Peptides against a protein of PDB entry 4PN1. Designs and how they scored, part 226

Target 1, 261 residues: chain A of PDB entry 4PN1
Amino acid sequence: KIEMNFLNKPIVPDTTKVISNFLTHYLITEPVEHVEIEAKLGTLIDLETQNRFEFPVMNETILNPEFNLRTRFESDMTASEHKYLNEFLNQAFRDSQKPGRLPFAYKHTKQVDLFYETEDNSRDKIRVSKNQSDNQVLACVKKRRVADLFLYCPNDAFDIRISISDELPVSMPSGNQQPSLTRLKDRVGYVHQEIKIDLTKTTQNDPVYDTTERHELEVEFGNIADLRDRAQKAKDGMEAPLFRRVQLFMDNVRILRREHS

## One batch from the design tools (peptide; made by RFdiffusion4, then SolubleMPNN)

Design b1_p30_8_s1 (from b1_p30_8, 12 letters changed)
Fold by OpenDDE base, seed 2:
Structure b1_p30_8_s1 (fold): chain B 261 residues (1-261), chain A 30 residues (1-30)
Amino acid sequence: as target 1 above (261 residues)
Amino acid sequence: MEEEERLKLLQEALEKLPEWVEKLEEKNKA
């Protein structure tokens, strides 16, 4: 009979532990009340070269946030890459509908995001989201990004940024305020085992800056309550449920970042 | 925490900077 190792016990990858600890901090230790946890596909850019960052590693590596590596993260991708990922996810969706599989859910949404300056001149803008078809208000929030964790992925098409954000519900801006920024979002969403995968085309109209278009892929934890429960159990000494959920999330991210046109 | 926030803000600004620079260059050429 073959054993897994000399202890004959499952071993958790170090990447899973590091990410789990990062999440646990903002779920339990210093809890963010209205937490959003997402991973974006993109490219770590070296500010000195303006090219993709080159680090002396040969595989997926979590960058230590304490080090200023003089990098920026570009969450944009080409239209061709975005199209390829859409086709890939469409096929995955179809395959998941087969007997014996857990099915994807699919949703297509078009929304307008209006950004307003706050009265206190805070850096965080108020975002009003509306449905493009009927102008129904979907949300009014003040989103604060709390923390980022960057993964350098030298063998894959994309690097990863995992972000912790606080989405505080706020009152609608006064009727006399003009939006400082408007964004049109065309989003194709896939959900599998409560993990959300979104392909988003964003058109931004800035009064000061000309119209810009972005193509983004995001992976989000769809059940924060469950994740928080798992993180609490981890703090109480039972880490396995959290590790399993983080592993699932990261495996989905790893699948996606390997795909390119 | 303050340094992390500063770095984050810097990172966000730097993420936007290339797009802003390109737009400014286009406007200055026009």
Scores: peptide ipSAE 0.000, ipTM 0.194, DockQ to the pose 0.020; fails the geometry check
Fold by OpenDDE base, seed 3:
Structure b1_p30_8_s1 (fold): chain B 261 residues (1-261), chain A 30 residues (1-30)
Amino acid sequence: as target 1 above (261 residues)
Amino acid sequence: MEEEERLKLLQEALEKLPEWVEKLEEKNKA
């Protein structure tokens, strides 16, 4: 007979605990009402060197937000990396359709995001999202970034930013307002066990700057209500459900950040 | 997921894959 350890009980990785606590704070302690929780793949850039940040650690490490590391996060990748991830996810999708597996769902969306300035000169812009094909309004929100948690991943192709955002539904801008910014988004979305994985090509036309194209991959918690319930249970002393959900999320992120061309 | 929905999603994925790949390849050449 073998046992897991000398207690014969599961042990939770510290990374899972730290992330779980971070999420619990913004789900329960200081709750964000319309919370979005996502991880983006990208690169931590050292502002001094303009190269990838280097830290004296040998594995996935959550950076302490209390320290100003003089970094920026670039939520972008090369077209080749994005292509590889798309092919990888397509294969994963196909494999999940086999008997005995939990299937992925898939959705391809093309939308236009129109950004409007607010009357109160708030830093937060109103985003109107429309379907590119029929111009149907999909959403009108004021999105605020609430908090970030950065993971330095020295062994993987990408670093990670976990972001807490508040997406407040708002009324449509007045018909006389012109958008300050327009973004085209081509997004392929995969959903597995209520974890959303999105590959997004974003094209931004700036009147001052040349057209910029970005390739992003994000992983999002697709069931916030369930996550909030799990976080509440964790506050009540039952942490296991939250830890399991965070572990699932992070395992998906870990798979993706290791995949590169 | 019901089988019919699963098949629909699979078909959609297959239809969109070529377009997505093409767009990514174009950027790699630029």
Scores: peptide ipSAE 0.017, ipTM 0.321, DockQ to the pose 0.011; fails the geometry check
Fold by OpenDDE base, seed 5:
Structure b1_p30_8_s1 (fold): chain B 261 residues (1-261), chain A 30 residues (1-30)
Amino acid sequence: as target 1 above (261 residues)
Amino acid sequence: MEEEERLKLLQEALEKLPEWVEKLEEKNKA
């Protein structure tokens, strides 16, 4: 008979524990009411060199947020990389439809995001999202970035930012307000086991600058209520359910950041 | 998932690929 280890018990990776603790803080300890939790693929840029930051580590490493590393995170990729990931996910989707697998769900959305300044001149803008086809309002939220956790991934094409955001539902801006910014979003979404994977092309029209396009891949926890329940159980001494969900999330992220053309 | 829904989702996913190819070709021509 083979055992997993000398305790014959599953071991949780340290990365999973650190992320789980990070999430638990903003789910339970200092709870964000309308929390969004997402990981974005991108690049940690050294502010001094303007190149990808280089840390003296050999594998996926969570950066300590207490240290000012003089970095910025660029949540972008090339159109070719984005296309490759789309093809990869399409194949994964097809394969998941086979008997004996848990299927992906798929959704394609085209929306316009309108950003409005708040009356209090807060840094947080109101975002009105509308469907491009019928101009139906999909959401009106004030999104606040609460916290970030950065993963440096030296062996992969992308680094990772895990972000905690508060998406507070708010009333529509007054009809006399003009958007300060408008973005077109073409989003292809894949959902597997309540983990959302979104490929987003964003087009921004700047009146001064040429139209800019951004290509993003994000992975999001699709069931926050379940995640919060798991986090509460973890606080109560039952950590396994939370660890399993975080591990699933991170494994999906790891798959995606490793796949490159 | 109902079979009809599954097939619909599959079709939608397959239809996305040509659109990406076209956009890439347009960018390569510019």
Scores: peptide ipSAE 0.014, ipTM 0.333, DockQ to the pose 0.010
Fold by OpenDDE base, seed 1:
Structure b1_p30_8_s1 (fold): chain B 261 residues (1-261), chain A 30 residues (1-30)
Amino acid sequence: as target 1 above (261 residues)
Amino acid sequence: MEEEERLKLLQEALEKLPEWVEKLEEKNKA
């Protein structure tokens, strides 16, 4: 009989612990009230070379946020890569409908995001999201980025940014205000075990710059209340539920970043 | 230990991690 280690028990990867601690901080220690937690696929760019940064590591590595590495994160991919991921997720969706599997849910949405300046001239804009088909208001929020955690993935096509954001619900702008920016979003959403995966095409018309199109993939925790409960239990010494949920999230992210055309 | 066998054990350990976590959750409820 072969055993996996001298305890004959699985161990929690260090990456899972680090991410779990990061999440626990913003869920419990310094709690964000209307927290959104998402991972985006993209590329860590060296500010000097404008190419993908080359870190002296050989595997998935969480970068220490205390160090300025002179990088920027580009949350974009090519249209070809985006199409490939869409086809891949469509196949995964189909396969999940088979007996003995947990099924994906699927949703296709087209929305318009309208950005408004705040009366206090704060840097944070009010975002009104509307459905393109019937112009119904989906959300009116002021989004603030709270924290980022970057993962360098040298063996994969993409690097990862995990972001903590506060999405504060706010009242609708006055009817006399004009939006400063309009963004069209075509989003295909997949949900599996309360993990949300979104493929988004964003079109933005800038009056100064030509029409820009972005292709993004994001993975989000779909049940924040459950995640907060798990984080609280972890603070109380029961870490297993949180580790499981974070592991599930990261495994989905790892699958996606490894897929490329 | 041959590298292939080590990798196999690692894979098996990773596959068992979710089940292991569930068992820990059950024990803590108890």
Scores: peptide ipSAE 0.000, ipTM 0.216, DockQ to the pose 0.030

Design b1_p30_8_s2 (from b1_p30_8, 14 letters changed)
Fold by OpenDDE base, seed 1:
Structure b1_p30_8_s2 (fold): chain B 261 residues (1-261), chain A 30 residues (1-30)
Amino acid sequence: as target 1 above (261 residues)
Amino acid sequence: SAEEERLKLLQEALEKLPAYVKKLEEKNKA
């Protein structure tokens, strides 16, 4: 008989513990009311070299926020990488429909995001999202970035940013206000076990800059109420449910960042 | 315990994240 280890019990990776504690802070300790928790694929860029950041590590590493690494994060990929990931997820969707599997849900959305300045000239803009086909309002929110946690992934095509945001529902801007910015979004969404995976093509018309297209992949916790319950249990001494959920989330992220054309 | 101390240090580091992110955003805009 083979055992897992000398205790014959599962062990929790340090990455899972660190991320679980990070989430617990913004779910329970200093709770964000309308919290969004997502991971984006992208590249950590060294501000001095303008190339991908290089650090003397051999595997996935959570960066310590106490250190000024002089980096920026670019949440973008090539059109070919984005296409490959779309094809990969389409295959995963098909395979999940087989007997004995938990199925993916699939949604394709084309929307326009309209950004409005606030009356107090705050840094946070009001975002109105509308369906491109019928102009139906999908959402009206004021989004604030609360915190970021960066993972350097030297063996993979992408680095990871885990972000905590506050998405406050707000009233529609007055009919006399013009949007300061308009973005078109073509989003393909996959949901598996309440984890959302979105591939988004964003087109922005800048009056000063040429039309730019961005290709993004994001992984999001689809059930915040369940996650908050798990985080509370962790604070109360029962960590296993939270660790399992974070492990599931991170395994999905790890699958995606390893895939490249 | 050593684990409690580790968790405390991690919590303190996490409390600094919002301020750190803000500083990075300011640097990236400059």
Scores: peptide ipSAE 0.000, ipTM 0.175, DockQ to the pose 0.038
Fold by OpenDDE base, seed 2:
Structure b1_p30_8_s2 (fold): chain B 261 residues (1-261), chain A 30 residues (1-30)
Amino acid sequence: as target 1 above (261 residues)
Amino acid sequence: SAEEERLKLLQEALEKLPAYVKKLEEKNKA
């Protein structure tokens, strides 16, 4: 006979607790009204060396948000890495269609994002998203970055940034305004158990800067209402539902960041 | 050295992490 431990009870990893507390803060304590919560795969870059930051740790670790490590996060990856992840997710999609599994949903979207300066000269831009094929407006929002949590992952291909954003719906810019930035997005989306996984190819045209291309992978909580409910329960003393949801999210992130081209 | 400085910064950050978590917990309880 074996037991889980000397208490014979499941133990919640510190990573799960820290992330859960971080999310609870912005879901419940200081609630963001139109919250978006996503993890991006990328690289923590040391500003001094311009290489991937090297920490004296041997596994996944959360960096303290209150400490400036003189790093930047690059959410871009190579086209080869992006292609490999797409093939990997396609296989995962196929496997999930088998009997006894929960299936992925799949969506391919091409859109244009137009960014406009606000009248109050705020740093936040208005983003108008349109369908590339028919120019139909999909969304008009003012996105504000609220907080970031960084995970250094020395054993994996990518580091992780978990971001809290506020996406406030706003009215369309005036017809006389020109966009300060445009982005073409080709997005392949996979959804499993309300966790969204997006592979995005972005072409950015800036009037001031040269055209840039990016390849990104994002993992997002697809059911914010459920997550908020779980966070409220956690604040009320029942943490298990939140921990389970965060664990699911992080396990999906961990699977993806381990894949190599 | 630059490496020693980076290591020092990391050590300081890691030492502060438990306190940060505690602060978050306190904020979440309020």
Scores: peptide ipSAE 0.000, ipTM 0.249, DockQ to the pose 0.855
Fold by OpenDDE base, seed 3:
Structure b1_p30_8_s2 (fold): chain B 261 residues (1-261), chain A 30 residues (1-30)
Amino acid sequence: as target 1 above (261 residues)
Amino acid sequence: SAEEERLKLLQEALEKLPAYVKKLEEKNKA
């Protein structure tokens, strides 16, 4: 007979515990009302060198937010990397349609995001999202970034930022207001076990700067109500459901951050 | 025991982590 360890009980990785506690704080302790929880693939950049930051660690590590590391996070990748990930996810989608697997869902969306300044000149802009084909309004929100947790991944193609955001639904701007910024988004979305994986090409026209294109990959918790329930149970002493969900999320992130062209 | 004390300190650190992350994010946005 084989046992898992000398206690014959499952062990939860420290990464799972740390992330679970981070999420529980913003789900339960200081709850964000319209919470979005996502991980972005990108690169931690040293502000002094403008190169990828280097830490004296040999594996995935959560950076302590108490330390000012003088870094920024660039949530971008090359067009080639983005294309490779799209092909990878397309294959994963196809394989998941086979008997005995849980299938992916797939959605392709093209939208325009219009950003409007608020009357009070607050930092948070109103974002109106419209479908590119028919100009139907998809959403009108004021998004606030609440918290970030950074993972340095020395063995992988990308570092990770886990972000907590508040997406507050708001009324449409007055018809006389002009958008301060417009972005075109071409998004392909994959959903597996209520974890959303989005590949997004963003085109932005800046009057001062040339047209910039960004390539992003995001992994998001697709069922916040379930996640909040799990977090509440964790606060009540039953942590296993939350740990399992966070582990699933992180395993998907770990698969993706290792892929590169 | 020394091990029990270590585990207690680790648990306390984990509990404080979310609030610490929030403070750092606020500082980085200023």
Scores: peptide ipSAE 0.000, ipTM 0.185, DockQ to the pose 0.065; fails the geometry check
Fold by OpenDDE base, seed 4:
Formats: structure tokens, C-alpha cells, sequence
Structure b1_p30_8_s2 (fold): chain B 261 residues (1-261), chain A 30 residues (1-30)
């Protein structure tokens, strides 16, 4: 008989603990009411070199937020990488439909995001999301970035930013207010075990800047209520459910960041 | 003013947006 270790108990990786604690803080300790929790694939850029930052580590590493590393995170990839990931996810979707598997759900969404300045000149803009086909308002929110956790992934094509955001529902801007920015989003969404994986092509028409296209991959917790419940249990001393959910989330992220053309 | 010009450009961009979306849809169908 093989045992897991000398205690014959599961050991939780430090990465899982750190992320779990990070999430627990914004779910329970200082709860964000309309919390969005997502991981974006991208690149940690050294502001001095404008190249990918080279941290002296050999594996996936959570960066200490207390250190100002003079980095920025670029949540973008090439069209080729994005296409490859789409094909990969399409195959994963197909494979998940087989007997004995848990199936993916699939959704294709095209929306227009209209950004409006707030009256208080806050950095937080009001985002009105509309369906491209019928111009139906899907959401009107003020999204505030609450916190970020960065993972440097030297062995993979992408680094990771885990973000906590507050998507506060707000009233529609006045009819006389013009958007300061418009963004087209073509989003292909995959859902597996309530983890959302979104491939998004974003086209931004800036009147001052050339039209920019971005290719983003996001992994999001699709069931915040369940996650909050797990976080509460963790705070109450039962950490295992939270750790399992975070591990699942991170494993999905790890799969995706390893896939490249 | 630069702001008025920016607003004008933004309005023009918004007016073109439906046509652009339609073109993208056509391109994605092809």
C-alpha cells in the first residue's frame, strides 16, 4: 500500500495557501460585495527594460505585493497564440462531451462596452455593456480594481495576474453624456465545473490612437457564492474545500499558460 | 478646441461602429 507521505494526508502547496488567503481576505475579511475574481494570462514587463521581467526563480512564483518591482502587466497575446488557445479549448470542449467526462458549456458573446467618465472624475469609469446584435443593455457597472496578485511563470509562455474587482451596479449615464471610450468584445466562453474560461478579442477605437486589437484569456470563478462559502469555512478552520477549489482554478490556469503555438 | 475635436472624432467613431460590427460579423462568417 502506498501512502501520500509519512502522515498519509494531503499536503497543500504554498501557492494554494497564499492564493486562498488572498481570496479569503476580499471574500470574507474585507468583503467586496460584487466581487469578480479572475486570472489573466499575460506578461510581467520590466518598466526599465520594457522586456519580460527576469525574476531569479525557476518555477511559478507568487510575487510579494509589498515589493515595488517596477513592473507592469500586459494582459495580451498574439493573434496566433489566441487562435491556438481557441483551438485547444475547442478540442477540450469536444473531449469533455464524451461519456464519463464533465462537459464544458460554451457561449459566444459579442458586446460593445461604452465607458463613461464619472461626475467626480474618479479613475473608475462607468461601463455600459450592450449586445452588439440588438443593442440591449447587458450591464451598467462601475468596475474598481481592488487588488492584484501576480504569478511569475518562467517556464511558461505567460505570467498570471489574479485580480479582485468590484463590479458595482450603477445607474445608466445621462442621455446627454457621451462615452469617452468604446470597446468591441468578441468573447468565446467555456465553462467547466463553474470555472469560466474566456477568450476575448477586443477592438478599441480610440479617436486619437489607431484601432488596437487585444487578445485576452481570462479564467474566472463562476460561482462566487460557493467560493465565499468555502472561504468562510476556511476562516472557521475548515480550509480543505477552499483549497480544493483554488487548486482546481489554478490547475486550469496552469494548463492554459503551458499551451502555446 | 482639442476637446471638441476629440468629441467629434469619438462621435464619428460611434457612428461608424455599427457598420464596423457588421463587417466583423461578415468577416467571421467567412
Amino acid sequence: as target 1 above (261 residues)
Amino acid sequence: SAEEERLKLLQEALEKLPAYVKKLEEKNKA
Scores: peptide ipSAE 0.006, ipTM 0.301, DockQ to the pose 0.012

Design b1_p30_8_s3 (from b1_p30_8, 16 letters changed)
Fold by OpenDDE base, seed 4:
Structure b1_p30_8_s3 (fold): chain B 261 residues (1-261), chain A 30 residues (1-30)
Amino acid sequence: as target 1 above (261 residues)
Amino acid sequence: SKEKERLELLKKALEELPKYVEKLEAKNKA
């Protein structure tokens, strides 16, 4: 007979605890009403060197948000990397359709995002998302970034930013307002066990950016209500359901950040 | 070159996106 450890009980990784606590804060303690929780693949860039930051750690490490490490996060990848991930996810999708597996859901969407300045000169822009095919309004939101948690992943192709955002539904901008920015999004979405994985090609007409086409991979919690319920249970002393959900989320992120051509 | 490709993408985006918006505005006014 083999036991897991000298207590014969499962041990929750510290990473899972830290992330769970982070999420619980914005789900329960200081609740964000229209919360979006996503992880983006990218690179932590040292502002001094403009290269990937070299933290003195040897594995996946959550960076302390209280420290300004003079870094920026670039949520982008090469077209080749993006293509590889798409092929990888396509294969994963196919494999999941086999008997005995939980299947992926798949959705391909093309949308245009129109960004409008707010009357109060807030840094937050109003985003109107429309379907490219029929111009149907999909959403009109004011998205505010509430918090970020960065994971430095020296052994993987990408670092990770977990972001808490508030997607406040707002009224449509006045018909007299012109968008300050327009963005085309070609998004391939994969959903497995209510975890959303999105590959997005973004084209924008912002002359300030050297790259007009961005390739992003996002992993999002697809069931916020369930997650909030789990977080509440965690606050009430039952942490296991939350830990399991966070572990699932992070394992998916870990799989993806390791994939490279 | 990567720079040339970026420039082409930039030009394309700058040309296509405004036109797209104009078309949408025209449709919304109609």
Scores: peptide ipSAE 0.000, ipTM 0.243, DockQ to the pose 0.013
Fold by OpenDDE base, seed 3:
Structure b1_p30_8_s3 (fold): chain B 261 residues (1-261), chain A 30 residues (1-30)
Amino acid sequence: as target 1 above (261 residues)
Amino acid sequence: SKEKERLELLKKALEELPKYVEKLEAKNKA
């Protein structure tokens, strides 16, 4: 008979614990009411060199937010990388439809986001999201980014930003108000076991700058209520359900960040 | 049934995916 270790019990990776604690804080301890939790693929950039950040570590490492590392995070990728990831996810989708597998769900959406300034000139803009085809209002929210957790991934194509955001539903702007910014989003969404994976092409018209395109991949917790329940259980001393969910989330992120053209 | 739902999702994906790929290819050539 073979045992896993001298306790014959599974061990939770430290990364899972750190992320779980981070999530628990904003789910339970200081709860964000309309919380969105997502991971974006991108690049940590050193502000001094404008190159990818380098740190003396050999594997996936959560950066301590208490230290100013003089970095920025770029959540963009090349069109080629984005295409490759799309093809990869398409294949994963097809494979998941086979008997004995848990299937992906798939959705393609075209959306227009209109950003409006608030009357109080607050930093947080109102975002009105509309369906591009019929101009139906999908949402009107004020999004506030609450916290970020950065993962430096020296062995992979991308670094990771995990973000906690508050998406507060708000009233529509007055009819006479003009948007300060308009973004077109072409999004392909995949859902597997309530983990949402989105490939998004964003086109933004800036009045000062030329039209810019971005290619983003994000991974999101699709069931916040379940996640909050798991976090509460963790706070009460039963951590295993939360750890399992965070591990699932991170494994999906790890698969994706290793793929490149 | 779950199987019918899977089939419909697959069909929809097969219709939409090539168009998305073509757009990305066009950008990659520019």
Scores: peptide ipSAE 0.000, ipTM 0.228, DockQ to the pose 0.010
Fold by OpenDDE base, seed 1:
Structure b1_p30_8_s3 (fold): chain B 261 residues (1-261), chain A 30 residues (1-30)
Amino acid sequence: as target 1 above (261 residues)
Amino acid sequence: SKEKERLELLKKALEELPKYVEKLEAKNKA
């Protein structure tokens, strides 16, 4: 009989512990009320070289936020990479419909995001999202970025940014206000075990700059209430449920960042 | 243009799954 290790018990990877602690902080310790937790695929860019950041490590590494590494994160990818990931996820969707598997759910949305300045000139804009087909209001929120955690992934096509955001529902702007920015989004969304995977194409018209198009992939925790419950249990000494959920999330992220055309 | 080509490729990629879902829905109604 083969055993997992000399204790014959599951072991938690260090990455899982670090991320779990990061999430617990913003779920329980300093709680964000309307929290969004997502991972985006992209590239860590060295500000000095304008090339991909290089660090003397050989595998996935969480960067310590206490150190200023003089980097920026670009969440964009090529259209070819985006297409490949879409095809990959489509195949994964089909395979998940087979007997004995847990199926993906799928949703295709086309929306327009309208950004409005706040009366108090706060840095955070109000975002109104509407369906492109019927102009139905989907959401009206004020989004604030709370924290980021960066993963350098030298063996993969993409690095990862895990972001904590506060998405506060707010009232619609007054009818006399004009949007400062309009953004079109074409999104295909996949949901598996309450983890959301979104491929988004964003088109923005800038009066000063030519039309910019972005291609993004994001992975999001779809059940925050469950995650918060798990985080509370972890603080109370029962860490296993949180670790399992974070491990599932990170494994999905790892699958996606390894796929390239 | 390269941009137009990219847009067309993305559109094609996005069309595949909805068509499949429609087929599945049709099968489940039958």
Scores: peptide ipSAE 0.000, ipTM 0.208, DockQ to the pose 0.013; fails the geometry check
Fold by OpenDDE base, seed 5:
Structure b1_p30_8_s3 (fold): chain B 261 residues (1-261), chain A 30 residues (1-30)
Amino acid sequence: as target 1 above (261 residues)
Amino acid sequence: SKEKERLELLKKALEELPKYVEKLEAKNKA
C-alpha cells in the first residue's frame, strides 16, 4: 500500500497558500464587492532591458509586491501561440465530453467594448459591452484594478498575473457622450468546473495609432460566491476547501502556460 | 439529457472552430 507521505495526508504547496491568502484578503478582509479574479498569461518585462525579466530562481515564483522590480507585464502572445492554445483547448474540450469525464462548456462571444470617461475625470473608465451582432448591451461597468500578484515562470512560455478587480455596475453613459476607446473582442470561452478559460482576440482602433491586435489568455474563477465562502471558511480555520479550489485554478493555469508550439 | 447538451456543445464548438482558426492563420500569413 502506497501512502502520499509519512503523514499520509495531502500537502498544500506554498504557492497555493500564498495565493489563497492573497485572495482571502480581497474576498474577506478588505472585501471587494464586485470582485473579478483572473490570471492572465503574458510576459514580465524588465523595464531596463526591455527583455523578459530574469530572476535568480529556477521555478514558478510569486513575486513579492512590496518590492519594486521595475517590471511591466505584457498580457499578450503571438497569434501562433494563441492558435496553438485554442487547438489545445479544443482538444481538451473534446476529450472532456467522453464518458467518465466532467465536460467543458464552450461559448464563443463577439463583443464590442466602448470606454467612456467618467464625469469626475477619474482614471477609471466606464465600459459598455455590446454584442457585435445585435448591439445588445451585455454589461455596463466601471472596472477598477485593485491588486496584482505576479508569478515569474522561468521554465514556461508565459509568466502569470493574477489580478483582483472591482467591476462595479454603473448606469449607462449619457447619450451625448462619445466613447474614448472602442475595442472589438472575439472571445472563445471554455468552462470546466466553474473555472473559465478565455482566449480573446482584441482589436483596437485608435484614431491616432494603427490598429492594434492583442491575443490574450485568461483564467478566471467562475464562481465568486463559492470562492468567497471558501475564503470565509479559511478565515474560520478550515482552509482545505479554499486550498483545493486555488490548487485547481493554478493547475489549470500551469497546464496552459506550459503549452507552446 | 446531459448527453444531448454535450452533443449540442460539441456541434457548436466544431462549427465555430474552423472560422476562428482561419482568421488566425490569415493574420499569421499577413
Scores: peptide ipSAE 0.000, ipTM 0.210, DockQ to the pose 0.010; fails the geometry check

